# Designs tried in a protein design run: peptides against a protein of PDB entry 5OOQ. Part 157

Target 1, 227 residues: chain A of PDB entry 5OOQ
Amino acid sequence: YREDVRQVVTHPANALSFLQPGRLVEISVNGKDNYGWGAVVDFAKRINKRNPSAVYTDHESYIVNVVVNTMYIDSPVNLLKPFNPTLPEGIRPAEEGEKSICAVIPITLDSIKSIGNLRLYMPKDIRASGQKETVGKSLREVNRRFPDGIPVLDPVKNMKIEDEDFLKLMKKIDVLNTKLSSNPLTNSMRLEELYGKYSRKHDLHEDMKQLKRKISESQAVIQLDDL

## One batch from the design tools (peptide; made by RFdiffusion4, then SolubleMPNN)

Design b2_p24_4_s1 (from b2_p24_4, 8 letters changed)
Fold by OpenDDE base, seed 2:
Order: C-alpha cells, then structure tokens, then sequence
Structure b2_p24_4_s1 (fold): chain B 227 residues (1-227), chain A 24 residues (1-24)
C-alpha cells in the first residue's frame, strides 16, 4: 500500500506540480542509497541525445535536480553529469561516522520516496560558490525542527488529488498490488496503463488551465488598451 | 496546516538570513 501510494504520488501527473524550487523530497537512489531529505533545484524532461527514440517509463521520464547535504565527502562528485540520473560509481551518501558534503544530484521521480509539505527558499544560482552549502544548512535546520520527521504532502488533502479518477486509480492500485502476488507482470502492465491514462488526462487538464489563463491575461490586456 | 505555514515562513526567513550571510 505504501509503495502504491508512492507510485501515484511520484507519477509525473501528480509530482511535477509540486517539484517547485526548494520543495523538500526524500531521496532513495536505486532503493539502497538513502540521501534523506533534499531540496529540489529544478526538473526537466529526460532527453536521450544518443537515442532520441528512447522511451522511458513515466517515473524515469523526468530528471529532478536536488541538493543533498549527505553526499559522502570523498565521492567523485566531479564525475556527476548534468541531467544524467545514472550516477557514477562511488556516488553515495555518507555512512555513519563519515563526513558529508552538499551536492546537486540528478535523480528520477522513482528515486523520490516522499514529497515534503515544505519548501525552502532556493538561491537563484545554486552553482555559485557557497549556495549549495546554504541550502545544506537549511536542510539541517529543517531536520532539527522536525525531529519526528518532515511533514509529507497528503495526496488528497495537500495535493488535492480529489479527482475521482485518482481515487479510483488509488483503489485500483491497491487492488492490483494485492494481486501482484499472483501475477506481478500482468498487474504491473495494468498499473502502467492506468498511470498512463491518468497522466494523459492530467496533462490535458493542465493544458486547459494554462490556455484559460493565457486567454484571461490576453483579455485583461485588451481591456487595458481599450480604456 | 496553519502551524506548518508558520514553520515554513520561519524556515524561509532563516534561509534568507543564511543566504544574506553568504552574500559578500
């Protein structure tokens, strides 16, 4: 159930609207490298320059750049490639007793364990000297203030996924997950199909909202010119 | 939620203060 909710929450249709600069996200890379809570810098659609025809899953189709303050100090951070979520060997969080540094790492949506209900103020230029460390200090302060854990966005209350289709999707996901024990592949394919349909609907809805906004803005400008 | 909002505002303020301290 928890994984199901995570899949829905981290789906582009739901997650992207909450991945504003400074949004806190809990990061787990490849299910093993836990960086803890980081702060979103930005995100972009994943583009494979070598293989433009590459099709990514929805959860792998976007790259999110995040500031983490838990990078192992001796990690080869110089080998990090922008917009490459395939992290070089040796890029890992600091273990207990190891020193950590701040770094910007590219991750996929699938590496987001949870989305926080908090947003830090982000520097305009995170690559500028000292800016990552500033965010790192803020992250430490957040963790200090929330010893019981950083509040997570509620999918329904906060993300306003009150969409009946989402709720239905969630229910279907739950049902599918309970059935995954019987036929994991079929259920996974069905889940992907459901997510795909939901994503398309969401995209259309967002496009409509943007168009309506543009129309309203244009009308406002016209009214000002006619006055 | 209101308490969270206050905490967020405080965190934003702290972030700005830290940013300000790093500005030459």
Amino acid sequence: as target 1 above (227 residues)
Amino acid sequence: SEELKKVLEELEKLSEEVLGDLRP
Scores: peptide ipSAE 0.000, ipTM 0.175, DockQ to the pose 0.055; fails the geometry check
Fold by OpenDDE base, seed 5:
Structure b2_p24_4_s1 (fold): chain B 227 residues (1-227), chain A 24 residues (1-24)
Amino acid sequence: as target 1 above (227 residues)
Amino acid sequence: SEELKKVLEELEKLSEEVLGDLRP
């Protein structure tokens, strides 16, 4: 269920409008590397220069640059490639007892565990010396102030997802979550199915909008040529 | 333009089908 809500919340249609600079996000890379709460720097659509025809899933179609303060100190951060969410080997969060440093890492939307209802003031140039550390200090302070956890954006109240289908999905998810206590696997599969259907619907709607625009543009061109 | 309209209509039908599947 959490994964299903996560899938909806982190979908580009919902998440991107809340990934402003300084937005707090909880980061888990590849389901194993938990960096904790980081701060969004920026995001960009994922482009494969080698294969422009590459098709990414919705959750892999954008790269989000985030500041984390939990990077293992001996991680090869110099090998990080901007806008490449495929992290080099050895890039990992510090374990207990290990020293950590601040780093900017590129992640996909799929690596966002939750979106916080808080934003940090971000330096204008995060790459400038000491700026990442400033953000890192702010992250530590936030964690200190919220020992019970950083407040998460409410999908309905905060994100104002007014899409009726999404609301229905959320209600179904809530119902399934209440039922998930009885059979987690079946409920998760059902939620994934529902999300898949919703995502497909969304994609179709976007395609429709694009086609409508193209039609309008073509009609405008035809009218211009006929004038 | 006519071809694009046909594609739009097809997408609308598909969207309705998907929406229908989301309804209990």
Scores: peptide ipSAE 0.014, ipTM 0.385, DockQ to the pose 0.012; fails the geometry check
Fold by OpenDDE base, seed 1:
Structure b2_p24_4_s1 (fold): chain B 227 residues (1-227), chain A 24 residues (1-24)
Amino acid sequence: as target 1 above (227 residues)
Amino acid sequence: SEELKKVLEELEKLSEEVLGDLRP
């Protein structure tokens, strides 16, 4: 459900009007490299100079340049090509205990996990010395001010997405969330305990099923030998 | 064990209801 919402929110028809300079976006590249919240610099329609006839999906048809403050310090940032979302090898976020730096990275709309309901002041020339670091400091301050997470744009109230199917999806999600919140199992410790017991029960059921199959196969072999 | 079974059945029903309702 969250992915379905993300697909609608990050579609060019909906997202581009909210990708103003300084807009906060949560970034995940290739589903594995989580850079956290970054700030939009600009965006442009994706152009393949080598293959002008290249057709991209809607979510890959635009390149968004974003400032991140979580780039691994030893990443080859000098190899980054403007408006090329295919990142060089070694471009990754810093892991726990590693030092990070600020960088501008080109991403596709598909790499946007969420769009924030906040905008930072963006310097006129982000490429000027020290400007990326200034944005990086601002990002740290925002994260400090919102320990429970940066507020996300409401797809209906803020983005004014009026698609009927999407509205139905949102209503279903709200109903589900209400049911989940009302369920006493929402306590994380109880959920883990229940999941552990479920997993054990499932494993036992599979073991029983395998044993029954083996018994049935053994009986079938005995019947074949007795025929 | 019975309480866990009931909770799991409820979760399964909820999951099916949600998945069934979201199937186009």
Scores: peptide ipSAE 0.000, ipTM 0.265, DockQ to the pose 0.013; fails the geometry check
Fold by OpenDDE base, seed 4:
Structure b2_p24_4_s1 (fold): chain B 227 residues (1-227), chain A 24 residues (1-24)
Amino acid sequence: as target 1 above (227 residues)
Amino acid sequence: SEELKKVLEELEKLSEEVLGDLRP
């Protein structure tokens, strides 16, 4: 269920209007590298200059630049390329006992675990000397103030997602969460089942979208050949 | 193109089945 909610929340149609400068986002790159909460600098549509015909999934079609304060100190941050979400080898969060630094990293929407209901003040020139560290201090302060976690945007109340299927999913999650409090095992199993169903639905929709795109591309090629 | 349309129809059918399962 959580992944299904994440897919809807992080879809460009829903997420982009909430990715203002300073917006807090929880970051996990490739489902493995957890940077924790970072702050949005900006975002842009992903453009491949070398392959203009490159088609990205909706969740990979935008690049979000985020400030993180958990970058491993010996990471090759100098190799980071603006708006390139393919991170160089060695770019990773600091592990326990390692020192961390502030960095701006380009991520896709798929790397957003959650969108926070808070915004930091974002300097106009984040690349200026000391500005990333200022944001890093603010991130540390926010984490200190919210030891139980940073408030997450409510998809319905805050993001105004009105998709009926999504609303049904959210209602089911709420019911399950309420029941989970009474019987954690039963509710966990039901949540897993619902998540499995929604995940399958999402996958099917993505496949359908890809197929529609391929059909459209094939039709465009046919039209070009018929000209 | 026809093969892609058939696959799309199958996916739509599967999507409806999954959505139907999500209906209360």
Scores: peptide ipSAE 0.015, ipTM 0.383, DockQ to the pose 0.012; fails the geometry check

Design b2_p24_4_s2 (from b2_p24_4 with I4L K9E D12E E13K E18V K23R)
Fold by OpenDDE base, seed 3:
Structure b2_p24_4_s2 (fold): chain B 227 residues (1-227), chain A 24 residues (1-24)
Amino acid sequence: as target 1 above (227 residues)
Amino acid sequence: SEELEEVLEELEKLSEEVLGDLRP
């Protein structure tokens, strides 16, 4: 259920309006490299200069530059490219007992685990000497102030996601969570079933959208050949 | 083009069936 909510929340149609400079986001790269909470610098649509016809998924179609304070100190940060989300080998978060540094890394929307309901004040030039470290100190202070976790944006109340199917899913999740106190096993099975149905519906809608796009592209090509 | 439209119509029908199952 959390993953389905994450997919909706991190979709460009919903997420981009909340990725202002200083917005806190929880970062997990490739499902294994957890950088914790970072701060958004900026974002841009992903452009492949070598292959302008490259098609990206919605969640991979934008690059978000984020400041993290958990980069392993011996990571080859000099090899980072501001608009290349394919990170060089050796770029990773510090493990327990290792020293960390501040870095700006480019990520995709798919690498966002959560969007926080907080924004930091961001320097105008984050690339200037000492500015990343200032943001890093602010991140540490925020984590200190919120020991139980940084508040996450509410998809409905804060992000104003109005998709009817999503709202129905959220309501059902809430009802099931309330009932989980009475029969955890039965409610968990029902939740899994509901999730399965929603996921299937979502996949069908995406397939429909792709087919409509292909039809439109085919018609456009035919019109160009007839000219 | 006609084949793609037929597939689209089938997907729309399937989507409505799944939606109906999600309605309380």
Scores: peptide ipSAE 0.015, ipTM 0.371, DockQ to the pose 0.012; fails the geometry check
Fold by OpenDDE base, seed 5:
Structure b2_p24_4_s2 (fold): chain B 227 residues (1-227), chain A 24 residues (1-24)
Amino acid sequence: as target 1 above (227 residues)
Amino acid sequence: SEELEEVLEELEKLSEEVLGDLRP
């Protein structure tokens, strides 16, 4: 369920307009490495120079650079490659009792667990000495101020996602959440099912849009050749 | 172009089927 909303919220069509510098995002890399809340530096479309024809999923098609303050101190951060979301081995968040440092890591949209309704003031040059640490301090302060959690962007009120299917999904989720209190497993399974269906529908719609664009482009080319 | 339109129609049908399944 949360994954369903997450998939919609983190889709490029919805997320990118909210990934301004300083936007807080909750980060989970590969579903296992939880960095907590970080701050967006910037984002770029993912380009594979070795394989320009590489097709990425929507959620893997952009790289978001984020400042985290939870990087394990002995992580090989020097091996981080700009604009490469495939993190080197050993890049991980600090565990309890371990020391952490601030780092800028490239992540995909799929690694965003949630988008916060807060933005930090970001330094102009995050790579300058001490700037990451400044952001790290700000992140700590935010976490201190919001002990119950950083407020998350409301998909409807804040992000203005007006997709009817999504709204229906959200309503169903709300209903299921109210019912999940009674049977968590059944409601979770139903939510996963609903999301699976929604995701499939969304994928089909995107495929349709792409095909329509290709058709239009092909027709335009044909018209240009006929002119 | 015709082949692409056929694929689009198929996708639209599939989309409607999926949407229909999402409706109670």
Scores: peptide ipSAE 0.014, ipTM 0.385, DockQ to the pose 0.012; fails the geometry check
Fold by OpenDDE base, seed 4:
Structure b2_p24_4_s2 (fold): chain B 227 residues (1-227), chain A 24 residues (1-24)
Amino acid sequence: as target 1 above (227 residues)
Amino acid sequence: SEELEEVLEELEKLSEEVLGDLRP
């Protein structure tokens, strides 16, 4: 259910109108790299100059630039290319005990776990010296103020998604959540099971994406060798 | 390439199974 909701929420038809500069978004790249909450810089339609005929899925058809404050300090951030969601090897969030830095990373809509109901003030030139760090400080402050989690946009109340199937899904989720709340142990076990299944699914999807990327890279290399 | 496609298909099947399990 949560993934189905995420697919609807992160669809361009719904998400783009809420990806204003400073919008908080929860970021997971390739299902494995959890950067936590970041702030939207901007977004653009994905264009492949080398292959104009490239067809992207709806969730991969836009690139969102986001500021994160959880980038591993020794990540090769200098290799990051604006509007290129294929991140260089070694670009990852800091693990426990590692130092982190602020970075702007390009992500797809599919890398958005949730859209927050908060916006930060965004500098006009985020690439100017010290501006990313300012946003990073603001992100830390927001996380401090919301220890139980940053408020998420309500798909119905805030995003005004009126699709009947989606509304049915949301009702089912609400019923499940109500049932889960009535029995904390069952809810925790079921939530753990659902989360475990979701996590596995997410990992599988990320592995699939990585494999698709490798296939595409291999095909690109083959095409270069065939030229 | 073929091995990678087979792995992708297997991952898609597993994903559908997991999604199916998450569907009421």
Scores: peptide ipSAE 0.017, ipTM 0.395, DockQ to the pose 0.013; fails the geometry check
Fold by OpenDDE base, seed 2:
Structure b2_p24_4_s2 (fold): chain B 227 residues (1-227), chain A 24 residues (1-24)
Amino acid sequence: as target 1 above (227 residues)
Amino acid sequence: SEELEEVLEELEKLSEEVLGDLRP
């Protein structure tokens, strides 16, 4: 159930609207490398320059750049490639007793364990000297202030996934995940189909919102010009 | 510390506003 909720929450249809700069996200890369809470820099659709026809799963179809403050100090961070979520060997969080540094790492949506109900103020240029460290300090302070854990976005209350279709999707996901034990491939395909439909609906909804905003802005400008 | 608290409060408010704006 928890994984099912995570799958829905981290689906592009749901997650992208909450991945604004500074959004806190809990990061687990490849299910083993836990970086803890990081801050979103930006995200982009994953493009394979070598294989433009590459089709990614929904959860792998976007790259999220995140600032983490838990990178092992001796990690080969210089080998990090922008927009490449396949991290070089040796890129890992610091273990207990190891020193950590701040780094910007590209991750996929699948590497998001949870989305926080908090945002940090993000510097305009995170690549500028000292800016990552500033965010890192902010992350430490947030963790200090929330000893019981950073508040997670509630899928229904916060993410407003009150959409009956989402709730139905969630229920279906739960059912499918329960059934994944019996036929993983069929259930995975069905889940992908459901997510695809939801993603399309969400995209349309977001487009509509953007259009409405543009219209409102245009009307406001017209009113100012008519005054 | 106080500045950070203010920033966190503002961020919580902004988060709620953004979430509210995302509400149909």
Scores: peptide ipSAE 0.000, ipTM 0.214, DockQ to the pose 0.031; fails the geometry check

Design b2_p24_4_s3 (from b2_p24_4, 7 letters changed)
Fold by OpenDDE base, seed 2:
Structure b2_p24_4_s3 (fold): chain B 227 residues (1-227), chain A 24 residues (1-24)
Amino acid sequence: as target 1 above (227 residues)
Amino acid sequence: SKELEEVLKKLEELSEKLLGDLRP
């Protein structure tokens, strides 16, 4: 069911409107290379210059450029090609004990595990010296501030996915979670804890969204006063 | 950078508030 939800959430019809610059996304490339949470730079429709007639699946039809701060330091990042989601050999996240660096990687929608309910400030020129490292620092700070995990967009409440089948799926997941919790002693505490964490996460997301709006409004006012 | 720091600070405050509300 989680994969089914992911397929719906990461579908272009739903995901693209939430892939604004700075949007946090959790990245898993080829189901094996987990980069953790990164920040969206931009996205573009996938174009094959060599084969213009190439048909991509919906989840493969867009390329999302994402800043990650978990790239293995000795990865051949110089071989990364813009808008090529086929990553060179050796491009991987740092393992435990390895040093990591910031990099911009092109991924497909299928490589998005989750879409966060947070946006970082994304520099206009991410390729400029030090800019990706600035975003990397921001990512570390966000992870530090959310030890229980970065808030994920609610597909229904935030993304406004109103598809009946999807709603039924979500309801089934809720029922299953409830049934798993109906084993009285261990599961009720866990579901209440999960629900509490989810509800708190949701409230945090809403509060963060409101704070970001207030900050943006305040900055807009400052910019207006400085103009 | 300052704006990001302010956002991060506010996020931290919200996180602490949420964590505080999550504490029994």
Scores: peptide ipSAE 0.021, ipTM 0.452, DockQ to the pose 0.042; fails the geometry check
Fold by OpenDDE base, seed 1:
Structure b2_p24_4_s3 (fold): chain B 227 residues (1-227), chain A 24 residues (1-24)
Amino acid sequence: as target 1 above (227 residues)
Amino acid sequence: SKELEEVLKKLEELSEKLLGDLRP
């Protein structure tokens, strides 16, 4: 359900009007590289100069440039190409114990996990010396001020998404959250832990299904070879 | 814990029901 909400929220029809300079966004690239909260610089429609006929999905059709303060210090940031969301090898967030730097990275809408209900001051020339670091300091300060998390835009109240199916989805989520909150075992921290475990369990189940399919396919091939 | 497994199972069941209800 969170993914379904994310798909609607990050759709160009909904997201672009909230991607003003300085808008906070939570960033996850390729489902594995979590940069945390960054700040929007700008966005543009994706253009493939090599293949002008390239058709992108709605979520891949725009490039958003974002400032992050969690880039691994030894990442090859000089290889970053403006408006190219295909990041060079080695571009990754810093892990625990590693040093990080500020960088501007191009991402797709699909790499936005959440849109924050906050905007930072964005310098006019983010490429000028020290400007990325200034934004990085602001990001750290925001994270310090919101230890329980940066407030997320409400899809209905703030973004004014009025799609009937989406509203039904939101109502179902609210019912689910109410049921979860009514469970004495689920405080907010435990809910995140439970969700994390659920997500892992789901991933494991999908992996098991894939393995079962592969086994079945292998058995079918063996049966065909034995026929 | 057995309790956590039960909660996860219930979450899975609820998620499947909700996803099933959202699929046209």
Scores: peptide ipSAE 0.008, ipTM 0.324, DockQ to the pose 0.014; fails the geometry check
Fold by OpenDDE base, seed 4:
Structure b2_p24_4_s3 (fold): chain B 227 residues (1-227), chain A 24 residues (1-24)
Amino acid sequence: as target 1 above (227 residues)
Amino acid sequence: SKELEEVLKKLEELSEKLLGDLRP
């Protein structure tokens, strides 16, 4: 269920309107590298200059630049390329006991775990000396103020996602959460089943969308060849 | 194109089944 909700929340149709400069987002790159909460700098549609015909999934079709304060100090941050979400080898969050630095990293929507219900002040020129560190200090302060976690945008109340299937999913999650509070094991299993189903549905929808796009591209190529 | 359409139809059918399974 959580992944299903995440897929809906992080879909461009829903997420982009909430990715204003300074918006807090929880970041996990490739499901492995957890950077924690970062702040949005900006976003742009992903363009492949080498392959203009490259078709990205909806969740990979935009690049979000985010400030993180958890980058490992010895990470090759100089190799980071603007608007390239394929991070160089060695770019990782600091582990326990390691020193961290502030960095701006390009991520896809798929790397967003949660969208926070808070915005930081975002400097106009984040690349200027000391600006990332200023945002990093603000991130630390926010984490200090919210030891139980940064408030997450409510998909229904805040994001106004009105999809009936999504609402049903959310209701089921709420019921499951309520039941989990009463019986954690039963609710976790049911949530996992529902999540599994929704995840599969999401994957199918993404595949369908990719196929539709490929069909459209193929039709466009055929039309160009027939002209 | 036909193969893609067939795959798309199958995906739509699977999606509908999954949606149906998510219906109360």
Scores: peptide ipSAE 0.021, ipTM 0.419, DockQ to the pose 0.012; fails the geometry check
Fold by OpenDDE base, seed 5:
Structure b2_p24_4_s3 (fold): chain B 227 residues (1-227), chain A 24 residues (1-24)
Amino acid sequence: as target 1 above (227 residues)
Amino acid sequence: SKELEEVLKKLEELSEKLLGDLRP
Protein backbone atom coordinates (compact mmCIF):
# COMPACT_ATOMS: atom_id res chain seq x y z
CA TYR B 1 0.00 0.00 0.00
CA ARG B 2 2.83 2.42 0.76
CA GLU B 3 4.40 1.98 -2.64
CA ASP B 4 1.03 2.62 -4.27
CA VAL B 5 0.68 5.81 -2.24
CA ARG B 6 4.22 6.82 -3.21
CA GLN B 7 3.49 6.30 -6.90
CA VAL B 8 0.48 8.60 -6.71
CA VAL B 9 2.17 11.24 -4.54
CA THR B 10 5.29 11.39 -6.72
CA HIS B 11 3.38 11.57 -9.99
CA PRO B 12 4.11 14.89 -11.79
CA ALA B 13 0.44 15.90 -11.67
CA ASN B 14 0.61 15.86 -7.86
CA ALA B 15 4.26 16.36 -6.87
CA LEU B 16 5.46 19.28 -9.03
CA SER B 17 3.30 21.89 -7.31
CA PHE B 18 5.00 20.95 -4.02
CA LEU B 19 8.60 20.91 -5.29
CA GLN B 20 9.25 24.57 -4.53
CA PRO B 21 12.77 25.66 -3.58
CA GLY B 22 13.54 24.51 -0.05
CA ARG B 23 10.89 21.76 0.05
CA LEU B 24 12.10 18.79 2.06
CA VAL B 25 12.09 15.43 0.28
CA GLU B 26 13.27 12.01 1.39
CA ILE B 27 15.60 10.57 -1.22
CA SER B 28 16.41 7.03 -2.31
CA VAL B 29 18.29 6.65 -5.59
CA ASN B 30 17.76 3.40 -7.52
CA GLY B 31 16.10 1.85 -4.48
CA LYS B 32 19.58 1.52 -3.00
CA ASP B 33 21.25 4.79 -2.08
CA ASN B 34 19.38 6.39 0.81
CA TYR B 35 20.44 10.01 1.21
CA GLY B 36 17.77 10.77 3.81
CA TRP B 37 16.02 14.12 3.79
CA GLY B 38 17.24 16.70 1.31
CA ALA B 39 16.04 20.10 0.11
CA VAL B 40 14.74 20.90 -3.36
CA VAL B 41 16.72 23.44 -5.37
CA ASP B 42 14.64 23.36 -8.54
CA PHE B 43 13.21 21.00 -11.14
CA ALA B 44 12.96 20.82 -14.91
CA LYS B 45 11.39 18.64 -17.55
CA ARG B 46 13.82 15.96 -18.65
CA ILE B 47 15.14 16.60 -22.14
CA ASN B 48 17.38 14.16 -23.93
CA LYS B 49 19.50 16.19 -26.33
CA ARG B 50 20.90 13.05 -27.94
CA ASN B 51 17.51 11.45 -28.40
CA PRO B 52 14.75 14.08 -28.48
CA SER B 53 12.22 11.34 -29.20
CA ALA B 54 13.06 9.51 -25.98
CA VAL B 55 9.90 8.68 -24.07
CA TYR B 56 10.22 8.71 -20.31
CA THR B 57 7.76 7.38 -17.80
CA ASP B 58 5.85 10.01 -15.85
CA HIS B 59 8.09 9.46 -12.81
CA GLU B 60 11.26 9.80 -14.90
CA SER B 61 10.10 12.73 -17.04
CA TYR B 62 11.35 15.42 -14.63
CA ILE B 63 14.69 16.05 -12.96
CA VAL B 64 14.74 17.45 -9.44
CA ASN B 65 17.92 19.02 -8.11
CA VAL B 66 18.26 18.44 -4.37
CA VAL B 67 20.77 19.37 -1.68
CA VAL B 68 21.83 16.43 0.45
CA ASN B 69 24.13 16.49 3.47
CA THR B 70 24.90 12.75 3.45
CA MET B 71 27.17 12.45 0.39
CA TYR B 72 30.26 10.34 0.99
CA ILE B 73 33.24 12.69 1.29
CA ASP B 74 35.33 10.82 -1.29
CA SER B 75 32.52 10.59 -3.84
CA PRO B 76 33.50 11.96 -7.26
CA VAL B 77 31.09 14.91 -7.01
CA ASN B 78 33.05 16.76 -9.70
CA LEU B 79 31.74 14.20 -12.20
CA LEU B 80 28.12 15.11 -11.48
CA LYS B 81 26.42 16.41 -14.60
CA PRO B 82 23.70 18.99 -14.13
CA PHE B 83 20.26 17.61 -14.98
CA ASN B 84 21.62 14.10 -15.53
CA PRO B 85 19.93 11.71 -13.08
CA THR B 86 22.30 8.89 -14.10
CA LEU B 87 24.82 9.38 -11.33
CA PRO B 88 28.49 8.53 -11.87
CA GLU B 89 29.95 5.44 -10.28
CA GLY B 90 31.06 6.13 -6.72
CA ILE B 91 28.35 8.71 -6.01
CA ARG B 92 26.81 7.36 -2.83
CA PRO B 93 25.71 8.31 0.66
CA ALA B 94 28.19 8.02 3.51
CA GLU B 95 28.01 4.83 5.52
CA GLU B 96 28.31 4.50 9.27
CA GLY B 97 31.69 5.83 10.37
CA GLU B 98 32.32 7.65 7.09
CA LYS B 99 32.44 11.41 6.72
CA SER B 100 29.79 13.15 4.65
CA ILE B 101 29.62 16.37 2.66
CA CYS B 102 26.89 18.50 1.16
CA ALA B 103 26.15 18.06 -2.53
CA VAL B 104 23.55 18.93 -5.12
CA ILE B 105 22.37 15.85 -6.99
CA PRO B 106 19.89 15.49 -9.84
CA ILE B 107 17.20 12.89 -9.17
CA THR B 108 13.98 11.70 -10.79
CA LEU B 109 10.57 11.78 -9.12
CA ASP B 110 10.90 8.02 -8.71
CA SER B 111 13.77 8.65 -6.27
CA ILE B 112 11.48 10.54 -3.87
CA LYS B 113 10.32 8.40 -0.96
CA SER B 114 8.27 11.14 0.65
CA ILE B 115 7.57 14.86 0.42
CA GLY B 116 7.87 16.80 3.66
CA ASN B 117 5.43 19.35 4.98
CA LEU B 118 8.32 21.79 5.54
CA ARG B 119 10.38 24.17 3.44
CA LEU B 120 13.84 25.48 4.21
CA TYR B 121 15.15 28.83 3.16
CA MET B 122 16.95 28.17 -0.09
CA PRO B 123 19.78 30.50 -1.14
CA LYS B 124 19.43 32.07 -4.59
CA ASP B 125 22.80 30.72 -5.66
CA ILE B 126 23.26 27.30 -4.12
CA ARG B 127 26.54 26.83 -6.01
CA ALA B 128 28.14 29.81 -4.31
CA SER B 129 30.80 29.00 -1.75
CA GLY B 130 29.37 27.86 1.57
CA GLN B 131 25.72 27.87 0.49
CA LYS B 132 25.32 24.09 0.29
CA GLU B 133 26.85 23.80 3.75
CA THR B 134 24.37 26.36 5.08
CA VAL B 135 21.49 24.27 3.76
CA GLY B 136 23.21 21.21 5.22
CA LYS B 137 23.23 22.85 8.66
CA SER B 138 19.55 23.67 8.29
CA LEU B 139 18.82 20.04 7.40
CA ARG B 140 20.65 18.88 10.53
CA GLU B 141 18.69 21.34 12.64
CA VAL B 142 15.39 20.12 11.22
CA ASN B 143 16.35 16.51 11.92
CA ARG B 144 17.24 17.53 15.48
CA ARG B 145 13.85 19.23 15.96
CA PHE B 146 11.95 16.23 14.60
CA PRO B 147 13.54 13.17 16.23
CA ASP B 148 10.44 11.10 15.41
CA GLY B 149 10.69 12.06 11.75
CA ILE B 150 10.01 15.04 9.54
CA PRO B 151 6.28 15.67 8.96
CA VAL B 152 5.12 14.30 5.62
CA LEU B 153 2.59 16.07 3.41
CA ASP B 154 -0.88 14.65 3.78
CA PRO B 155 -1.89 13.51 0.28
CA VAL B 156 -5.53 14.45 0.85
CA LYS B 157 -5.43 17.39 3.27
CA ASN B 158 -2.31 19.10 1.92
CA MET B 159 -1.87 17.85 -1.65
CA LYS B 160 -5.63 17.79 -2.39
CA ILE B 161 -5.43 14.51 -4.28
CA GLU B 162 -9.06 13.73 -5.13
CA ASP B 163 -8.67 10.54 -7.15
CA GLU B 164 -11.39 8.13 -6.05
CA ASP B 165 -9.20 5.04 -6.16
CA PHE B 166 -6.55 6.82 -4.15
CA LEU B 167 -9.11 7.92 -1.56
CA LYS B 168 -10.29 4.33 -1.29
CA LEU B 169 -6.71 3.21 -0.78
CA MET B 170 -6.20 5.79 1.97
CA LYS B 171 -9.40 4.70 3.69
CA LYS B 172 -8.26 1.08 3.62
CA ILE B 173 -4.95 2.08 5.17
CA ASP B 174 -6.75 4.02 7.91
CA VAL B 175 -9.05 1.09 8.64
CA LEU B 176 -6.08 -1.26 8.88
CA ASN B 177 -4.26 1.13 11.20
CA THR B 178 -7.34 1.44 13.40
CA LYS B 179 -7.76 -2.33 13.59
CA LEU B 180 -4.12 -2.72 14.52
CA SER B 181 -4.37 -0.11 17.26
CA SER B 182 -7.59 -1.53 18.74
CA ASN B 183 -6.50 -5.12 19.33
CA PRO B 184 -3.68 -5.54 21.89
CA LEU B 185 -3.00 -9.08 20.67
CA THR B 186 -2.77 -8.00 17.07
CA ASN B 187 -0.65 -5.14 18.33
CA SER B 188 1.66 -7.57 20.10
CA MET B 189 1.78 -10.03 17.19
CA ARG B 190 2.16 -7.21 14.77
CA LEU B 191 4.70 -5.62 17.06
CA GLU B 192 6.54 -8.93 17.03
CA GLU B 193 6.14 -9.17 13.30
CA LEU B 194 7.12 -5.52 12.94
CA TYR B 195 9.97 -6.10 15.34
CA GLY B 196 10.95 -9.21 13.43
CA LYS B 197 10.79 -7.28 10.19
CA TYR B 198 12.59 -4.36 11.79
CA SER B 199 15.23 -6.69 13.18
CA ARG B 200 15.60 -8.33 9.79
CA LYS B 201 15.71 -4.91 8.22
CA HIS B 202 18.32 -3.81 10.70
CA ASP B 203 20.34 -6.93 10.02
CA LEU B 204 19.97 -6.40 6.29
CA HIS B 205 21.01 -2.78 6.67
CA GLU B 206 24.04 -3.82 8.67
CA ASP B 207 24.87 -6.45 6.07
CA MET B 208 24.44 -3.83 3.38
CA LYS B 209 26.71 -1.44 5.24
CA GLN B 210 29.33 -4.14 5.63
CA LEU B 211 29.08 -5.10 1.98
CA LYS B 212 29.26 -1.47 0.93
CA ARG B 213 32.35 -1.04 3.06
CA LYS B 214 33.91 -4.11 1.48
CA ILE B 215 33.05 -2.78 -1.96
CA SER B 216 34.50 0.61 -1.10
CA GLU B 217 37.62 -1.03 0.27
CA SER B 218 37.91 -3.23 -2.79
CA GLN B 219 37.44 -0.24 -5.08
CA ALA B 220 40.02 1.70 -3.11
CA VAL B 221 42.45 -1.21 -3.47
CA ILE B 222 41.72 -1.45 -7.18
CA GLN B 223 42.29 2.28 -7.53
CA LEU B 224 45.54 1.95 -5.61
CA ASP B 225 46.64 -0.99 -7.76
CA ASP B 226 45.69 0.84 -10.96
CA LEU B 227 47.81 3.82 -9.96
CA SER A 1 33.13 -6.43 -7.09
CA LYS A 2 30.23 -7.25 -9.44
CA GLU A 3 29.07 -10.07 -7.20
CA LEU A 4 29.20 -7.78 -4.19
CA GLU A 5 27.18 -5.15 -6.04
CA GLU A 6 24.57 -7.73 -6.97
CA VAL A 7 24.34 -8.90 -3.37
CA LEU A 8 24.04 -5.29 -2.21
CA LYS A 9 21.33 -4.64 -4.74
CA LYS A 10 19.40 -7.69 -3.58
CA LEU A 11 19.81 -6.68 0.04
CA GLU A 12 18.61 -3.18 -0.75
CA GLU A 13 15.59 -4.52 -2.60
CA LEU A 14 14.79 -6.80 0.32
CA SER A 15 15.28 -3.94 2.78
CA GLU A 16 12.94 -1.72 0.80
CA LYS A 17 10.35 -4.47 0.64
CA LEU A 18 10.64 -4.91 4.38
CA LEU A 19 10.38 -1.15 4.91
CA GLY A 20 7.39 -1.03 2.62
CA ASP A 21 5.76 -3.83 4.57
CA LEU A 22 6.43 -2.03 7.86
CA ARG A 23 4.77 1.15 6.70
CA PRO A 24 1.06 0.96 6.44
Scores: peptide ipSAE 0.027, ipTM 0.494, DockQ to the pose 0.017; fails the geometry check

